# Peptides against a protein of PDB entry 2QAS: the designs that were tried, part 71

Target 1, 120 residues: chain A of PDB entry 2QAS
Amino acid sequence: PPEDLMQYEAMAQDALRGVVKAALKKAAAPGGLPEPHHLYITFKTKAAGVSGPQDLLSKYPDEMTIVLQHQYWDLAPGETFFSVTLKFGGQPKRLSVPYAALTRFYDPSVQFALQFSAPE

## One batch from the design tools (peptide; made by RFdiffusion4, then SolubleMPNN)

Design b2_p20_8_s1 (from b2_p20_8, 9 letters changed)
Fold by OpenDDE base, seed 3:
Structure b2_p20_8_s1 (fold): chain B 120 residues (1-120), chain A 20 residues (1-20)
Amino acid sequence: as target 1 above (120 residues)
Amino acid sequence: SEIANDVSEQERAEWAAFQA
C-alpha cells in the first residue's frame, strides 16, 4: 500500500485533542460548564510534562482518571497543558497535564467520548 | 482506570458504565 508521507492519522489525533482543550476552556469560563455537562479525563501519569503531588502520581503509576463536575477549582487551560485543583481524600492538590498525555475523554451527559494514543 | 479525585457514587457509576 502507498506510504502516507502526510501523516494524516497524527494530524487527526492532534485535531481531536483540540476538542478537549476547547471543552476545558468552556469549563474554565465564568459559571463553569453548562449543566448537565461534566468531564472525565484519563491521562498517562508518567508522560512528559505531567506534574503533581509525588504521592498521588506514585499511587497511579500508569494512568488515572479525574472528574471535573462538583469538586474542582482554578481550572487553567493553556495552549499545551491545563492545570486544575482537585480534592483527593479531602485534600486539595494541583495537577498539570499536557494535552498530549491524554488517553481518554468523556462527557456522559451526551455520551461523547474520545480516545487517544499517548506514549510515555 | 479508576477515578482518582473525590467524587460521588453517581460519578463512579457513570464511569463504570462507560468502561463496560
Scores: peptide ipSAE 0.615, ipTM 0.928, DockQ to the pose 0.985
Fold by OpenDDE base, seed 1:
Structure b2_p20_8_s1 (fold): chain B 120 residues (1-120), chain A 20 residues (1-20)
Amino acid sequence: as target 1 above (120 residues)
Amino acid sequence: SEIANDVSEQERAEWAAFQA
């Protein structure tokens, strides 16, 4: 097959990442997500730009999933990454995750799922 | 993938069902 010099697949992936960004912005808005919507987000922990507690990231050398439903604070969805405070073992910790690091997004309330090819 | 943050058993079950 001919070589795709336009890289359409990559463009499509970026567009879909925009869905996650938009969803998180809704989650961060006053009142939070409209019930019963809640989000399961999976990302590669070693992707460029991912930051958080060393012990936590070490525990998940490949990827990890976080759930935004009942317990999350100070969700800040930026243009290239989002940050959020979650509890891990009872302790609140801050995570910063670039949208480019995402591998999966799921909202079980409406069974909406997305999968992404994240860079190393 | 494993859920990292503190969640309820309901949330864990929901995720498990999705991955199955």
Scores: peptide ipSAE 0.601, ipTM 0.923, DockQ to the pose 0.948
Fold by OpenDDE base, seed 5:
Structure b2_p20_8_s1 (fold): chain B 120 residues (1-120), chain A 20 residues (1-20)
Amino acid sequence: as target 1 above (120 residues)
Amino acid sequence: SEIANDVSEQERAEWAAFQA
């Protein structure tokens, strides 16, 4: 096949990452996501920019999934990353995750799923 | 991938079904 010098696939991937960002912005709005929508987000824990409790990230050296439905606080979806407070073993912890670190996004309420190739 | 944060069993089951 001819060489794609425009890198359309990469552009499409970036656009789709924008879907996640937009979804999180909706989730961060007052009242949260409209029920029954909720989000499963998977990301590479060692990706550049990922920040969180050392013990937690050590527990998941490669990839982890977080669920935003009933238990999340202070969701802050920025332009390049989002941060959120979740409970782990009953303790609230703050995570900061660049959108570029995402590998999977899923909203089971409408069976909407996205997959991404995150940088190593 | 494993769900890291505290979630209900329903959420775990939902995720398991998705990955199956």
Scores: peptide ipSAE 0.600, ipTM 0.923, DockQ to the pose 0.980
Fold by OpenDDE base, seed 4:
Structure b2_p20_8_s1 (fold): chain B 120 residues (1-120), chain A 20 residues (1-20)
Amino acid sequence: as target 1 above (120 residues)
Amino acid sequence: SEIANDVSEQERAEWAAFQA
């Protein structure tokens, strides 16, 4: 097949990452996500820019999924990454995840799913 | 992929169904 020097697929994926950013911004707004919307986010833990408790990230050396529905606090969706506080084993911990680290996004309420190829 | 943060059984079941 012809070589795509424009790399349209990559452009499309980057655009779709924008959907996740937008969704998180909606979630961070006053009142949170409109019920019954909630999010399942999967990301590569070793991707550049990912930060959080060392013990937690070590426990998930490849990727991990977090759920934003009932137990999340201080969601801060920036332009290149988002931060959120979640409980792990009862302990609140802060995670910072670049959108580029995402591999999956899912909203069960409407069965909307996205899949990405995340660079390490 | 496994859910890392503390979630309800319903949320875990929902995820399991999605991955199935």
Scores: peptide ipSAE 0.611, ipTM 0.927, DockQ to the pose 0.960

Design b2_p20_8_s2 (from b2_p20_8, 8 letters changed)
Fold by OpenDDE base, seed 5:
Structure b2_p20_8_s2 (fold): chain B 120 residues (1-120), chain A 20 residues (1-20)
Amino acid sequence: as target 1 above (120 residues)
Amino acid sequence: SEIANDVTEQERQEWAAFQA
């Protein structure tokens, strides 16, 4: 196949990562996501910029999925990463995840799914 | 991938169905 010096596929993926960012910003707005929308987010735990409890990240050395529906707090979607508080074993923990670390995004309410190739 | 945070059984089932 011919060379793509424009890297259009990468551009497209970056644009789609923007969809996740936009969705999270909607989720962070007052009232949260409009029902029945809720988000499943998978990311590489060792990706640059990922931050969270050591014990938690150690438990998931490759990737992990978090669900934003009933139990999440202080969702803060920034321009390059988002942070959120979730409960793990009943304990609230803060996670910080760059959008670049994402590998999957899913909203089962409308069966909308995205898949990404996260740098590693 | 495994769901890490505390979720309902329904959420676990949704994810399982998605991965299937």
Scores: peptide ipSAE 0.654, ipTM 0.941, DockQ to the pose 0.987
Fold by OpenDDE base, seed 1:
Structure b2_p20_8_s2 (fold): chain B 120 residues (1-120), chain A 20 residues (1-20)
Amino acid sequence: as target 1 above (120 residues)
Amino acid sequence: SEIANDVTEQERQEWAAFQA
């Protein structure tokens, strides 16, 4: 088969990651997401740039999913990563996740889903 | 994948249905 020197699939993946970034920016805006939209986000915990509590990340050596609906605080969607405060075992903890680490995005309110190939 | 943060049972059910 012919060799894709343009790497179009990678370009497409990056563009779709932009959808997640845009969605998170909407979530972070005053008033939050328009009801009933809420987000399930899956990412590789060992991907470069992922940061958070050591015990939490160790508990999920491959990937983990977080839900942004009822309990999240200080969502900060930057250009390359987002950070958010969530509760884990009742304790608020800060998590920072590069968009490049994402493997799945889901909004069940409209059954919108995206899947990504993330670096190992 | 498992949901990591503290969520409601309804949210867990939504995720389970999605993965099914």
Scores: peptide ipSAE 0.656, ipTM 0.942, DockQ to the pose 0.982
Fold by OpenDDE base, seed 4:
Structure b2_p20_8_s2 (fold): chain B 120 residues (1-120), chain A 20 residues (1-20)
Amino acid sequence: as target 1 above (120 residues)
Amino acid sequence: SEIANDVTEQERQEWAAFQA
């Protein structure tokens, strides 16, 4: 096959990451996501820019999935990363995740899924 | 991949079905 010097796949990946960012921005808007939409987000815990409780990140050395539906607060979707407060073992913790660290996005309500290759 | 945050059993099952 011919060599792709344009790196179209990477461009497509970036564009699709934009979908996740847009979705999170909708989720952060007043009223949250329109029911029954909710999000399952998977990311590499050791990716650059990922920050959160040391014990939590250590518990998931590779990837972890978070669900944004019933138990999430102060979702703040920035331009390069989003932060959100979730409960882990009953304790609220703040997590910051760069969009570039995402590996999977899923909205069961409409069975919409995206998969990404994230750098370590 | 496991769900890390506290979720309902329904959410757990929903995710399991997706990964199956």
Scores: peptide ipSAE 0.658, ipTM 0.942, DockQ to the pose 0.952
Fold by OpenDDE base, seed 3:
Structure b2_p20_8_s2 (fold): chain B 120 residues (1-120), chain A 20 residues (1-20)
Amino acid sequence: as target 1 above (120 residues)
Amino acid sequence: SEIANDVTEQERQEWAAFQA
């Protein structure tokens, strides 16, 4: 098969990462996500730009999934990363995750799922 | 992977079903 010098597949992947960013921006808007929508986000904890409590990140050396539905605060979706406060074991902690670190996105309310390739 | 933050049992079940 001919060589794809345009790297269309990579372009498509980047475009799809934009879906997650857009969804998070909707979640951060006044009123939050329209019910019953809620988000499951999986990301590589050791990816460049990921930051949070050392104890938390150490507990999940490869990847972890967070759910944005009932308990999340100060969601701030930026252009390259988002940050959010969640409770872990009853304790509020803040995470900062680049969209490039994402490996999975899911909204079970409508069974919409996306999968992304992320470096180890 | 498993869910890291505090969630309900329903949320845990939804995720389990998705990964199955």
Scores: peptide ipSAE 0.658, ipTM 0.943, DockQ to the pose 0.984

Design b2_p20_8_s3 (from b2_p20_8, 9 letters changed)
Fold by OpenDDE base, seed 5:
Structure b2_p20_8_s3 (fold): chain B 120 residues (1-120), chain A 20 residues (1-20)
Amino acid sequence: as target 1 above (120 residues)
Amino acid sequence: AEIANDVTEQERAEWAAFQA
């Protein structure tokens, strides 16, 4: 096949990452996500820019999934990363995750799923 | 990947079904 010098696939991937960002911005709005929408987000824990409790990240050396539905606070979706407070073992912890670190996005309410290739 | 944060059993089951 001909060489794609435009890198359309990469552009498409970036656009799709924008879907996650937009979804999180909706989730961060007053009132949160419209029920029954809720999000499952998977990301590489060792990706550049990922920040969180050392013990937590050590527990999940490759990837981890977080669920944003019932237990999340102070969701802050920035332009390049989002941060959120979740409970782990009953303790609230703050996570900061670059959108580039994401590998999977899922909203079971409408069976909408996205997969991404994250940097190693 | 495993769900890390505290979630309900329903959420865990929902994820399991998706992963299957």
Scores: peptide ipSAE 0.666, ipTM 0.944, DockQ to the pose 0.978
Fold by OpenDDE base, seed 4:
Structure b2_p20_8_s3 (fold): chain B 120 residues (1-120), chain A 20 residues (1-20)
Amino acid sequence: as target 1 above (120 residues)
Amino acid sequence: AEIANDVTEQERAEWAAFQA
């Protein structure tokens, strides 16, 4: 097949990452996500820019999924990354995840799913 | 990928169904 020098697929994926950012911004707005919407976000734990408790990230050396529905606080969706506080084993911990680290996004309420190729 | 944060059984089941 012809070589795509424009790399349209990559452009499309980057655009779709914007959907996740927008969704998180809606979630962070007053009142949160409109029920029954809730999010499942999967990301590469070793991707550049990912930060959080060392013990937690070590426990999931490849990737991990977090659920934003009932137990999340201080969601802060920035332009290049988002941060959020979640409970792990009963302990609240802060995670900072670049959108570029995402590999999956899912909202079961409407069965909307996205999949990405995340660089390490 | 496994859900890392503390979630309800319903959330875990929901994810399992999606993964299947």
Scores: peptide ipSAE 0.677, ipTM 0.946, DockQ to the pose 0.965
Fold by OpenDDE base, seed 1:
Structure b2_p20_8_s3 (fold): chain B 120 residues (1-120), chain A 20 residues (1-20)
Amino acid sequence: as target 1 above (120 residues)
Amino acid sequence: AEIANDVTEQERAEWAAFQA
C-alpha cells in the first residue's frame, strides 16, 4: 500500500484525545459531570510529562487507571495535560497526565469507550 | 489496567465487567 505522508491516523488520534480533554473540562466545570456520567482513564505511567508520587508510579510501571466519580479534587484540565488530586491508600496525591499519555477512556454510563496508541 | 485510586467495590466491579 502507498505510504501515508499525511499521517492521517495520527491526526485522528489527536482529534479523539480532544474528546477526553473536553470531557474533563466538563467534569471540572461548576457542578461537575452530569449524573450518572463518570470517567475511567488509563494512561502510561512512564510517558513523557507524567508526574506524581514516586512510590505510586513505581507501583504501576506500565499503565494505571484512575476513576473520576466520587473522590477527586481540584481537577485542572489544561490544553496539553490535566492534573487532579485523588486518594491513594487514604492519602490525597496530585497527578499530572498529558493527554498524549492516554491509552483508554471509558464512561460506563453510556458505554462510551476510546482507545489510543500512546508513545513510550 | 488496574484501578489505582481509592474506589468503591461497585466501581471496581464495573471496570472488571468492562475488561471482561
Scores: peptide ipSAE 0.675, ipTM 0.946, DockQ to the pose 0.937
Fold by OpenDDE base, seed 3:
Structure b2_p20_8_s3 (fold): chain B 120 residues (1-120), chain A 20 residues (1-20)
Amino acid sequence: as target 1 above (120 residues)
Amino acid sequence: AEIANDVTEQERAEWAAFQA
């Protein structure tokens, strides 16, 4: 079969990561996400650029999922990564996650899901 | 992957159903 020198699959994956960024920007806007929308985001904890409490990241050596619905604060979606404050065991902690580290995105309110390949 | 932050039982159930 012909060799794809354009790397269309990679371009498509990158474009889809843009959906997550856009969704988070909507969530960060005044008033937050329009009900009943809420987000489940899964990412590789050892991916380059991932930052957070050592104890938390050590607890989830491969992947972890965070839910943005009832308990999240100061969501800051940047161009290459987003940061957010969440509660873990009742304690608020800050996480910074590059969009490139994402492996799954889901909004159960409309059953919208995306899956990504993310290297460690 | 498991949900890490504090969530409700409903949120946990939604995730379980999605992964099924």
Scores: peptide ipSAE 0.663, ipTM 0.944, DockQ to the pose 0.986

Design b2_p20_8_s4 (from b2_p20_8, 8 letters changed)
Fold by OpenDDE base, seed 2:
Structure b2_p20_8_s4 (fold): chain B 120 residues (1-120), chain A 20 residues (1-20)
Amino acid sequence: as target 1 above (120 residues)
Amino acid sequence: AKIANDVTEEELAEWEAFQK
């Protein structure tokens, strides 16, 4: 097939990553997400820009999924990454995840799912 | 992928159903 010099697939991926960013911004607004909406976010733990507790990230060498529904605090959706405090084994910990590191996004309340290709 | 943060049994079941 002819070579795509426009890189449309990459453009589409970036546009869809914008959906995740927008969704997180809604989640960060006062009152949080409108019920029953909640988010399952999967990302590559070794992707550039991902940061968090060493022990936690080491436990998930490839990917990990976090759920934003009942227990999350100080969600801060920036322009290139978001950060959030979640509990792991009862302990609150901060995670910072670039949108580019995302591989899956899911809101089961309306069965909305997105899949992305992220750097290894 | 496995859910990392503390979640309810419902959330876990919901995710497992999605993975299928």
Scores: peptide ipSAE 0.462, ipTM 0.869, DockQ to the pose 0.954
Fold by OpenDDE base, seed 5:
Structure b2_p20_8_s4 (fold): chain B 120 residues (1-120), chain A 20 residues (1-20)
Amino acid sequence: as target 1 above (120 residues)
Amino acid sequence: AKIANDVTEEELAEWEAFQK
């Protein structure tokens, strides 16, 4: 195939990462996501900028999926990353995940899915 | 990928169905 010096595919992926950011901002709004929407987010745990409990991240050396539906608190979607409090084994823990670390995004309510190639 | 946070059985099943 011919060379793509514009890197359109990369641009498209970045734009789609923006969809995730927008979705999370909706989720962070008062009242949360409109039912029945809920999000499954998968990301590389060792990606630059990912932050969370050491024991948790150690348990998932490659990637992990978090579900934002019934049990999440203080979702804070920033411009480059989002942070959220989730419960793991009954214990609330804070995670900070750059959008660039994402590998999958899914909203089963409408079967909307996105896949990303996270830098590693 | 494996769901990390505490979720319901329904959410787990939903994810597993998506993964297949």
Scores: peptide ipSAE 0.465, ipTM 0.870, DockQ to the pose 0.982
Fold by OpenDDE base, seed 1:
Structure b2_p20_8_s4 (fold): chain B 120 residues (1-120), chain A 20 residues (1-20)
Amino acid sequence: as target 1 above (120 residues)
Amino acid sequence: AKIANDVTEEELAEWEAFQK
């Protein structure tokens, strides 16, 4: 097959990651996401830039999913990564995730899903 | 992938249904 020197698939993936960023920015705005929208986000825990409690990340050596609906605080969607405070075992902890680490995005309310190839 | 943060049973069920 012909060699894609433009790397269109990668461009498309980056564009779609932008959808997640935009969605998170909506979630971070005053009032949060419009009901009934809520987000399930899956990412590679060992991807570059991922940071959080060591014990938590160690518990999920490959990837983990977080849900942003009822219990999340201080969601801060930056240009390259987002950070958010969630409860784990009743304890609030800060998690920072680069958009490049994402492997899955899902909004059940409208059954909107995206899948990504993240760096190993 | 498993849900990591504390969630309701409803949220868990919703995710599991999606995984099927």
Scores: peptide ipSAE 0.455, ipTM 0.863, DockQ to the pose 0.963
Fold by OpenDDE base, seed 3:
Structure b2_p20_8_s4 (fold): chain B 120 residues (1-120), chain A 20 residues (1-20)
Amino acid sequence: as target 1 above (120 residues)
Amino acid sequence: AKIANDVTEEELAEWEAFQK
């Protein structure tokens, strides 16, 4: 097969990461996500740019999933990463995750799923 | 991957069902 010098597949993946960003921006808007939409987001904890409590990240050496539905605060979706406050064992903690670190995105309410390749 | 933040039993079941 001919060599793809344009790297279209990579371009497509980046475009799909934009879907996650857009979804989070909707979630951060006043009123939050429209019922019954909610998000499951999986990411590589050791990816560049990922930041949060050391104890939490150490507990998940590879990847972890967070759910944005009932308990999340101060969701801030930026252009390259988003940050959010969640409760872990009853304790509120802040996470910052670059969109490039994502490996999975899922909205079970409509069974919409995306999968991404992310570096370790 | 496992869900990290505090979630309901329903959310946990929903995720597990999604993972094959």
Scores: peptide ipSAE 0.433, ipTM 0.856, DockQ to the pose 0.977

## One batch from the design tools (peptide; made by RFdiffusion4, then SolubleMPNN)

Design b2_p21_1_s1 (from b2_p21_1, 12 letters changed)
Fold by OpenDDE base, seed 4:
Structure b2_p21_1_s1 (fold): chain B 120 residues (1-120), chain A 21 residues (1-21)
Amino acid sequence: as target 1 above (120 residues)
Amino acid sequence: LSFPSQEEIEEMAKLKPANDD
């Protein structure tokens, strides 16, 4: 096929990252996500901008998946990254993840899924 | 690909989250 100098694939993926941001904004609204919707988000733990407890991130040297359904607090979806408090082994911890670090987004309730290329 | 195949979606259903829930 002819060479794509417009880089449409990259544009599309960037636009789709916006879907994740929008979904998180809905999740951050009062009352949270409308049942039965819930989100599984996978990201590269070593990507630039990823922030969280050293011990936690060290446990997941490549990628880790978090779920937002029953136990998530203070979800703050910014323009370039989102922050959220989750419990790990009973311990509440804050994570900050740039949307650019995401590799997968999945909502089991309607089997909606997205995959992205993320910085290494 | 941005949109996973049905097979990939099936695998995603098996994802194990790191956090408690």
Scores: peptide ipSAE 0.531, ipTM 0.881, DockQ to the pose 0.720
Fold by OpenDDE base, seed 3:
Structure b2_p21_1_s1 (fold): chain B 120 residues (1-120), chain A 21 residues (1-21)
Amino acid sequence: as target 1 above (120 residues)
Amino acid sequence: LSFPSQEEIEEMAKLKPANDD
């Protein structure tokens, strides 16, 4: 097959990552997500730019999934990464995740799903 | 490129979040 010098796949992936960013911005707006929407986000914990408590990330050496529905605070969706405070075992912890680290995005309420390639 | 299949969506329904909720 001919070479794709336009890098369409990369463009499409970036566009789809943009959907996640946009969704998070909606989630961060006053009032949060419109019910019953909620987000399941999976990411590679060892990907560049991922930041969080060492003990937490060590517990999930490959990937971890977080859910944004009832208990999330200070969600800050930036241009290249988002940060959010969640509770793990009752303890609030801050996570910072680059959109590039994402592997899955899912909204069960409407069964909307996206999958992404992320560095190992 | 393609969106997840119905089967893959069903698998995602089994996701276990790490955080409390």
Scores: peptide ipSAE 0.536, ipTM 0.882, DockQ to the pose 0.629
Fold by OpenDDE base, seed 5:
Structure b2_p21_1_s1 (fold): chain B 120 residues (1-120), chain A 21 residues (1-21)
Amino acid sequence: as target 1 above (120 residues)
Amino acid sequence: LSFPSQEEIEEMAKLKPANDD
């Protein structure tokens, strides 16, 4: 097959990462997501820029999935990464995840899904 | 693959989140 020197697939994925960013910005607004929308986000825990409690990240050495529906706080969707406070075993913890670290995005309410190839 | 197939979407429905909710 011919070589793609334009890297169209990568450009398309970057554009689609923008969908995730936009969705998170909606989720961060007062009142949160419109019911019944909620977000499942999967990311590579060892990707550059991912930060959080070491004990938590150690428990998920490859990928980790979080859900944003009923219990999330201080969601801050930046331009290159988002941060959010979630509870794990009843304990609030802060996560910071670059959009580039994402591997899956899923909204089961409308069965909308995106898949990304994150850096290894 | 940026747009998952129906089968992949079904698999995503089985995802188990790490956080409480």
Scores: peptide ipSAE 0.533, ipTM 0.883, DockQ to the pose 0.730
Fold by OpenDDE base, seed 1:
Structure b2_p21_1_s1 (fold): chain B 120 residues (1-120), chain A 21 residues (1-21)
Amino acid sequence: as target 1 above (120 residues)
Amino acid sequence: LSFPSQEEIEEMAKLKPANDD
């Protein structure tokens, strides 16, 4: 098959990561997400730029899924990554995740889903 | 591309989040 020198698939993937960014910006706005929307986000824990408690990340050596619905604080969706405070075992912890590290995005309220190829 | 099939979406519905909620 012909060689794609434009790398259209990568362009499309990046554009779709923009959907996640936009969704998170809505989630970070006053009042949060419009009910009943909520987000399940999966990412590669060893991807470049991922930051968080060592013990937590070590528990999930490959991928980790977080949910943003009832208990999330200080969600800060930047241009290249987002950070958020979540509770794990009752303890608040801060996570920083580059959009490039994402592998899945899911909003069960409307069954909207996206999958991404993240760097190993 | 990045659009999952219905079967994949069904599997995604089984995802268990790591954080409390």
Scores: peptide ipSAE 0.535, ipTM 0.881, DockQ to the pose 0.710

